# Peptides against a protein of PDB entry 3S8F, part 4

Target 1, 157 residues: chain A of PDB entry 3S8F
Amino acid sequence: VLTLFVAVPSLMTAFTVAASLEFAGRLRGGRGLFGWIRALPWDNPAFVAPVLGLLGFIPGGAGGIVNASFTLDYVVHNTAWVPGHFHLQVASLVTLTAMGSLYWLLPNLTGKPISDAQRRLGLAVVWLWFLGMMIMAVGLHWAGLLNVPRRAYIAQV
Target 2, 166 residues: chain B of PDB entry 3S8F
Amino acid sequence: DEHKAHKAILAYEKGWLAFSLAMLFVFIALIAYTLATHTAGVIPAGKLERVDPTTVRQEGPWADPAQAVVQTGPNQYTVYVLAFAFGYQPNPIEVPQGAEIVFKITSPDVIHGFHVEGTNINVEVLPGEVSTVRYTFKRPGEYRIICNQYCGLGHQNMFGTIVVKE

## One batch from the design tools (peptide; made by RFdiffusion4, then SolubleMPNN)

Design b2_p18_6_s2
Fold by OpenDDE base, seed 4:
Structure b2_p18_6_s2 (fold): chain B 157 residues (1-157), chain C 166 residues (1-166), chain A 18 residues (1-18)
Amino acid sequence: as target 1 above (157 residues)
Amino acid sequence: as target 2 above (166 residues)
Amino acid sequence: SDFIADLAAAALAAAASA
């Protein structure tokens, strides 16, 4: 019971970030229920990378609720589920945020803007990273539910 | 200017707050679903039980693998299992089909895992702590025990077997 | 079950829904 209350401040943080994104999108001319999403700067890897990290963090956060629950943790603990969760939280969110930070920070510190080619390459990198992480994470979570053990080179399934 | 921006953000935050609360209920529902589908076959332990890992091999119910399986009642057994570097004892663990088995698992050395394939038995085994799991094997055969917690150089080869007899 | 087959199926389903 107490563990589930941890989800409340986490969700509060999430909606605050989402609200900021909606505000930004609407300032950029987005209208309607979903138009603000399209209005966000999807051509900038410094923006796209952290946002993709946040998107990956959503299912990861849901998994966090599962992992923190006494009854459900019994089911998923030390299965492939756990690495799946980690790769969403660290290898996607943290890593993509770091990537995005670099795409903003380096041009700012050096005073040299990134070229269009570098921008496009950056977009490709972060999108491919996100896609790979999502595929891997889904696979690991699925394997975990199928009782594939963590830290073992063999599995029954 | 800042005031107008803050008011606008607040409006969006209220909407997303409502969505977040809705998602909270969705997550609770998913938890309930997962419990209903994945936990029906295993009853986890209640209170924490402690043991001295330095003497558990010499005295007590874990000391003799030949006496590790104890009948506690009609169709009820307690099995005292040691997880150690690098294996399990007794090995194999022999239990009757359809009997209620209470596993009492501990370690004399380091932390190990106790993952029984074909079941949802999956617990960590800590030195000084007794892990208790209640399970009934409905199908006869062999069930492999896998260590899913890193315990040293031989971790990857640490396996055991539960033999369920008709 | 076959984990690899399930993973492939899931990947294909995700690709089809894109």
Scores: peptide ipSAE 0.020, ipTM 0.762, DockQ to the pose 0.021
Fold by OpenDDE base, seed 2:
Structure b2_p18_6_s2 (fold): chain B 157 residues (1-157), chain C 166 residues (1-166), chain A 18 residues (1-18)
Amino acid sequence: as target 1 above (157 residues)
Amino acid sequence: as target 2 above (166 residues)
Amino acid sequence: SDFIADLAAAALAAAASA
């Protein structure tokens, strides 16, 4: 009950953030259903990182609903599915948001802008991190559905 | 200027909120569909049964591994299993093929897992509580029991075996 | 496409900065 209670306002908040992104993109000259996405500042790791985190949060959030369902949780509980869910929520959303925050915070605190090389390296880091997390998450969720146990070094498959 | 921005934001929020609600219904529908079509041996939530973990090894149906498998009816058995640090009792558990098996699992020490490979049996075992699982083994052979809940230094080596006889 | 471009750019930038 608690998870489902939190799920509704969380969804509302997430889509409100999406609305803000659409607004920002359209202010930057984006047009059409998807043109506003392209208009967003994808050259800034402080922006890219948390957005990628949000993208990872979508399947993670859906998984949260699954985990909260009694009958479905019976299937996935204490399997590789669970760490897959956690890594989407923590290692993707939280971690990427933290990374993005640092790319804004450090220049602000030091009063020195990041170099172009640092910016480009930062973009590479967050994209590679996201890619790695998605590969791992797909693997863990797949393994979980195949009943690979959590916290065990031996699996039936 | 600020008023125009406010109206624009509201318009986008309304659209995304509508999408949010639609997705909520989709998720509910998917869950409902899964539940309606899922026939893979969902074990109903049983009544909460409690036992004293301090005496469970000395008295009661878990005390003697030789008497752990009890025939309760034609082709029906109850198996009283202890999960402990670090193993399972009895070990092996011997049951007939095709019989309806009710596992009554508890722990005398700490929380353990009871995950039977090749089956949908996957429960946590709490001291003081009895976990009840109903399953019918259709295929003969050996099924490994794995602990999937951290229970101490020997957790990774905590295994049991169910032997299904023809 | 942006990922690949950014990776390539980062590699070149690192090489230039070395």
Scores: peptide ipSAE 0.018, ipTM 0.728, DockQ to the pose 0.027
Fold by OpenDDE base, seed 3:
Structure b2_p18_6_s2 (fold): chain B 157 residues (1-157), chain C 166 residues (1-166), chain A 18 residues (1-18)
Amino acid sequence: as target 1 above (157 residues)
Amino acid sequence: as target 2 above (166 residues)
Amino acid sequence: SDFIADLAAAALAAAASA
């Protein structure tokens, strides 16, 4: 229980970001409990990428608590579960945030806005990346629970 | 107005913070649920036991693979296993079906893994420390030991076998 | 079954956000 208090500052930080997103969505005309989500700029890959990263980070964060638990870690340690966790935390959040940053940074540095075609391509890349990461991460977590070992090319299942 | 916007943001933050606290309790509940439903048969960690990795091959209970399986009771055995680059000894490990097996595992060189397929046996093996795992094989047959901790160029081929006899 | 359920949930979440 005491270890869960370590997660409190991180959760507070994460949800302040969420609060900012809600406020932004409402400023853009979103109404109701969920309408603000639809009002966010989902046509901008620089926005979509880090947001998708955050979405992947949620289950990853929960997994972090599991991995930090002495008893629960025994179940998942050195199984495919661990790579699954990493791909949510690093390959999803960090990578997608980096991708999103590039979609903002490059046009800003060059002084040239991205074309509509480039924007659509960027959206496709980000969504496909997220989809692939989610499939892989879920598969790895599931495999880990089925006792598939990490760092091995073979498994009983 | 920036001031009004700031106040609005704070209001949303308070709501989300309340949600975060609620989620904390959900996480506690999930941990409790997982412990109750998914941790049956978990092998508890033993007391810290140390051994000299530089002499473990020459003297002591790990030195002779032929003497690695020691009967400690009517239906109880201790198996002294070495994980090394790149294999296990003894190999195969032969134990009776239905007997309580206490594995004492250590390494003379680098960190290895000891993952037994078909079981919940999964521990890291550190040089200088003895990993203790207790398990009872209910089914006869062969159980593969896999190294799941990278230990060098031959890591991917580092396997062992436990043979459970009727 | 859990994998399929997770995929469905993820797909629905993505569709709802798009």
Scores: peptide ipSAE 0.018, ipTM 0.767, DockQ to the pose 0.031
Fold by OpenDDE base, seed 1:
Structure b2_p18_6_s2 (fold): chain B 157 residues (1-157), chain C 166 residues (1-166), chain A 18 residues (1-18)
Amino acid sequence: as target 1 above (157 residues)
Amino acid sequence: as target 2 above (166 residues)
Amino acid sequence: SDFIADLAAAALAAAASA
């Protein structure tokens, strides 16, 4: 049980980011318990991408606690559950953050802003990516709970 | 005002920190509850057993597949299994229905997996270490062993069979 | 025979991905 406290620093970091988002949203005029979310710049793919990554990171983090538990890891280890976990962590958070960074970096490096068409396309890309990742992650976790092995093309469930 | 903004930020951070800690305890509680109510599905921690992977094929209980299944008591057996590139030994593994089987699994070469379909048997097999799994097959038939740890070019074809006889 | 086939497949995959 004490080993699970390794999650404390990660959770602290994650939710301080959430705190920053709330503060930013409230500065932008958001009010109430959830109004600050709507006030965030959802029209900017440089913002949307990493935030969607963070959303995927939430269930991934919960899964991390499971994976780090000696007893519960027996259930999920080397099953499709594990790929589901790291796809949320890497292909969602890390990849979307990288994608979002490009939407900021390229205009900054070239000195030219992205066109409105490019902005809209970027939004579509990151949302579709996120949706696909969530579908895949749910499927992999589900398969893992059905004891489908990872690194294998065959299973009997 | 910078000071006012700082205080506001701290308030939000404290709130989210509290939420974070609460969620942590929820997860721990769920783990504790699962362990308390579902102990039958949990393999208890055992003693670490070591072997020499360079000699395991030549001497010891893994050396002869014909002697791999050892009766240790009434309706109790120990099965010494080698996972190697790319298969299992013995293959098939023949055991009686309803008997308590202790699998002693090791590898002479690289890390392999030992996943038995239709069961909760799923362990990694490390050279130099013996994996011990206890299981009782309630239903007769064939159970496929799947390697779920990449072990080389033939990994995808590395299968074994456990035959449970009435 | 399956091992040889796997080697060939791996070689082809490596060549195709290069």
Scores: peptide ipSAE 0.000, ipTM 0.763, DockQ to the pose 0.014

## One batch from the design tools (peptide; made by RFdiffusion4, then SolubleMPNN)

Design b2_p19_5_s2
Fold by OpenDDE base, seed 3:
Structure b2_p19_5_s2 (fold): chain B 157 residues (1-157), chain C 166 residues (1-166), chain A 19 residues (1-19)
Amino acid sequence: as target 1 above (157 residues)
Amino acid sequence: as target 2 above (166 residues)
Amino acid sequence: SLLEELLELVYNLSLLLFS
């Protein structure tokens, strides 16, 4: 039995999303290996939020494999590594996706687009959120590798 | 044109799938690196040992903290530790420097953690099961035991001490 | 063991690319 074979559908989905992003970027005039990225609507918080969530999900997904590994889980289990993983998966991807959904949903429900000020504020919120999450996640993973315990207010490292 | 778009998407999907395959090799390399740098001294799962949590305090090797440290051979000891709400016994745990210590840890009540600072000892303690950890303390001094599994209102204050004597 | 499983996974995924 190949245990990690269960990851195949998830990987297919993830890279299908990436393919969709490339397609969208190229439809918007992006060319070359990376030009399609620049062509994506980075001025829309409803787009930026979930994309940043996806970016955070990449290292989080790798961490998921680590956490599911018998040998590696011994190293990271019940250390600060685990909440670091959670903040990438839940507080980054899920939360940012929810935020992005809100930026789309509210204008549609009200029948009015968000103001330019609201748009700029939204962009600031999602980028700052992502930045904060990445800083915290790196710190937590680093602390975890230093064997800082989870669910403890003190540690000796 | 939907057909044209579909073909384009398929091409991109194939490219990204190929990339994903390459990334798997990268992840394998990262895992190998992690194993090489952080998994020295990993304790494999031992034989499943069970105990009755309702009687562990009254009878058996965990019942008397004064008899918790048992010399099993030359420079070899077994320490029977109880993790309970909210502390550890015996406390402190006194062991000699350089000796091979086998910790036999269980709980009479709820799930606890057994995390020894300055070491790679980090296990969950389940009622009804005995956690076995083998370790040799090379440096004398005090090592704090931290509960890293939420176990109730006093969880944050649940500490123990291992005293390693020269 | 993990490495072996991952290698097998990579092999299986490679086969999917040719299907």
Scores: peptide ipSAE 0.015, ipTM 0.747, DockQ to the pose 0.063
Fold by OpenDDE base, seed 4:
Structure b2_p19_5_s2 (fold): chain B 157 residues (1-157), chain C 166 residues (1-166), chain A 19 residues (1-19)
Amino acid sequence: as target 1 above (157 residues)
Amino acid sequence: as target 2 above (166 residues)
Amino acid sequence: SLLEELLELVYNLSLLLFS
């Protein structure tokens, strides 16, 4: 009965982050319902990486509800669905957040700002990582729904 | 200025909370769709049953593979299956087509998986617990059992077979 | 059930929104 109430703090955290992003975007001159998004610093990999991680976390969170459901988990448990969920939550959000953190941390620790070339390369890396991870995640979830087993080298499909 | 910022953030939080509620309905709809399209024939979990994994090989219904398939009624069978490192017992499992089969699955050693290809049978097998799954095979043939829970170095080779006879 | 839990969650979140 109270199982899904554990999701409330997580959702509140997501709302707080989203609110902070909107506030930041509006401070940067963004206007309207969506204009604040464009105003965010999309030229900074330290910003883009975590945000892309958050975007991947949304479907991952939805999957979390499925995985936590007694009835739905019966369908997806120990199928390729589960690795798909993990890669969204860990290999997307956590990994991209780590990447973003490094893009901020290393320049501050060394006292040397990243070059423009490094910045552009960083942007390319995080976007490509996100794209690849989304393709992988969709594939794994799809395979899971087709009853492809987890931890097996064979499948009926 | 800070107070103004906090007030603004609070307003944005409320907005995003409202959006989240809308998204929850979307997620519920998606879950309902998933249930309708992918969960046909879901088998409810059975009652918790315990067994001693240290003696399950020596005594009880799992001890003799030749007596693992028990007819419990007209067109009804119970099959006592052991999942072990690294295989299944009995192997093959022979059952008649169209019969209601109750699988009672346990393990004498470590956690294993019991995934039957072509079916919705997919359970974890824990030492000390009995997994119960009810299924009726409508088509004759061979169904492969796959271990989908890592159980050691031989995990990838751990297979079984269910033979459904006409 | 899952639906009931989700509905309760939505209800509680609604209360938070309008509190």
Scores: peptide ipSAE 0.016, ipTM 0.744, DockQ to the pose 0.067
Fold by OpenDDE base, seed 5:
Structure b2_p19_5_s2 (fold): chain B 157 residues (1-157), chain C 166 residues (1-166), chain A 19 residues (1-19)
Amino acid sequence: as target 1 above (157 residues)
Amino acid sequence: as target 2 above (166 residues)
Amino acid sequence: SLLEELLELVYNLSLLLFS
C-alpha cells in the first residue's frame, strides 16, 4: 500500500518527463531510438542541470526501495550506503534542479539574458557537480556494502 | 494541431510506461538476487521487548556488569549489554568461541548504535526497548563495537570490545 | 511484503498502461 502511494506517482512523473523529453527531442529533429537525446538543448544549463539530476535520481530511487525493504535495509542501514542514497536525492536531484532553475529564473527576473561566457561556465559547473556527486555516491554505496558504518570516522575497511 | 500533438505525446507516454513496467521486473529480479546473496546469515529481529530505562541500571539483568554474561545452555550464552553515553557495559564482553550468543541490548539514556566490526551485527538501541541479536563468533579475537548513531558530544569516542576466547 | 507491494505496483502500472 505504501509503495503504491509513494512510488507510483513518482514513477509516473519520471517517465512522463522522459516522454516529454523524447517528444521534444524528436520535434527538434532527433530520429531513431536515441537520436532524440542528442537533439535536446544540451547547450543550456537550465536544461542540463535538472536532467542530470534526474539521472542521478534513478539509482537513488532504486536505493530508496532497497532502504524501504526490511530485509534489505538490514544490510545497508546505518552504513555509508545511506549517505550515498540521500546525496543522490538531495545533493544531486534537488541541488541540480535548483541550479538549473537559477539559470532560468535570474535572466527572467533581471530581464537580462545570460552571456555566452556565463552559459559556458554554467555548463561546466553543472557537469562538474554531477561528476563529483556520482563519484561520491558510488564510493559511499560501495563503502556501505563493505559495512563501513555511518556516523563514524573509523571503520574496519 | 493540438489533438495530434496530444496523441503523439500519449504515444510516447505509453512507450515509456511499457519501459517502466519492464524495468520494474528487472528491479524485482535484482531485489530477489540481493536477498538471495546478501541475506544469508541475517540475524532475525527479536520480538518487541520493553524495559524501563530509568530503572535498568538499578535492577534487572543489566544492573550488574559482572553478571551480564549468562550461560543459558550448552554452548549458549545471553549477554545483557547497556549502551550509554558514552560506552558499553560490560566492557569488554567476554564470550567463548563457537558459542551461540544472544545479545540483549538496551539504553538507559538516549538512542545509540551497536555495530560490531567484522560481523553483521548492526542495530539501533532505543531507550525503553530491548534489542535482541543472535550471533556465533567463529574466530577468536577482539571485535570492536561502534556507535553509529549520534548520541552526543562523546559519540565519536564511544567504543566497546568483544573478546572472543578460544 | 516488499514483493507483494512491487507486484501490486506492476499490476497497477499495467492497468494504467492499458487503460
Scores: peptide ipSAE 0.013, ipTM 0.716, DockQ to the pose 0.061
Fold by OpenDDE base, seed 2:
Structure b2_p19_5_s2 (fold): chain B 157 residues (1-157), chain C 166 residues (1-166), chain A 19 residues (1-19)
Amino acid sequence: as target 1 above (157 residues)
Amino acid sequence: as target 2 above (166 residues)
Amino acid sequence: SLLEELLELVYNLSLLLFS
């Protein structure tokens, strides 16, 4: 059994999602190589959140390959690298997707649309969350490469 | 219209797949770079070796900490290390500077970590298995061993020391 | 090995491009 076997379906799904986003953006009037990105509903936290999660998942996916590699895992295993990977996968992708889902679900369940203020606040929360997670993830990965251990309160680098 | 949309989606998918392949090569290159720059000094030195964790404290090369450091050749040593709840033995581990050291590490109880600060030595230690790591200490001094695998209430205080003598 | 797995991954992805 190949450790990277599951990477293939995941990549297929990811790029299918990307293709869907491009298609959606073009349907919304976006043109050119990148114009479709701007045409996407960036004013909706229910959209922005999971998209940012997906962006964080990209480096996280690469990290998954590293963690699954016998030779590379020797370098990063039980270091701060691993928590860094988790924060990209869980604290970014899963959490942001959940946040986005709530921004869609709650208005529908309550029958009350979100106010403009709530929408703007939601956007701020999502973007700040993503920024914070990226900073922390980069730091943790960097620390991991510097051989900072996980599950230890002290480190001498 | 639906057919046209389907064709358009397929075209976008092909483009993104091509991009993905390119990025894959970039990632592979980055991984290769990481391996080349961060793995120096540590060499896996052993095949899969099994031991009985229930008897490892009583008999065998791990039983006596005073005999844990064995000279196997000129400037070559094997060190038999036990990682246990909650510490390492021998402690300290004394080895000469510049010598090739083969660490053979096992556990009598639960899974532990063996992370040597200041080095790239970082392995998990499983009961019933022997972890083998080859390393040469180029600088004299004290190197702290840290457990980086949760092993119980005393995990955070589980430390050892390697003393490298001139 | 890692190299073999990566090569297989690349191969599989390539097949997807031509499917």
Scores: peptide ipSAE 0.016, ipTM 0.704, DockQ to the pose 0.066

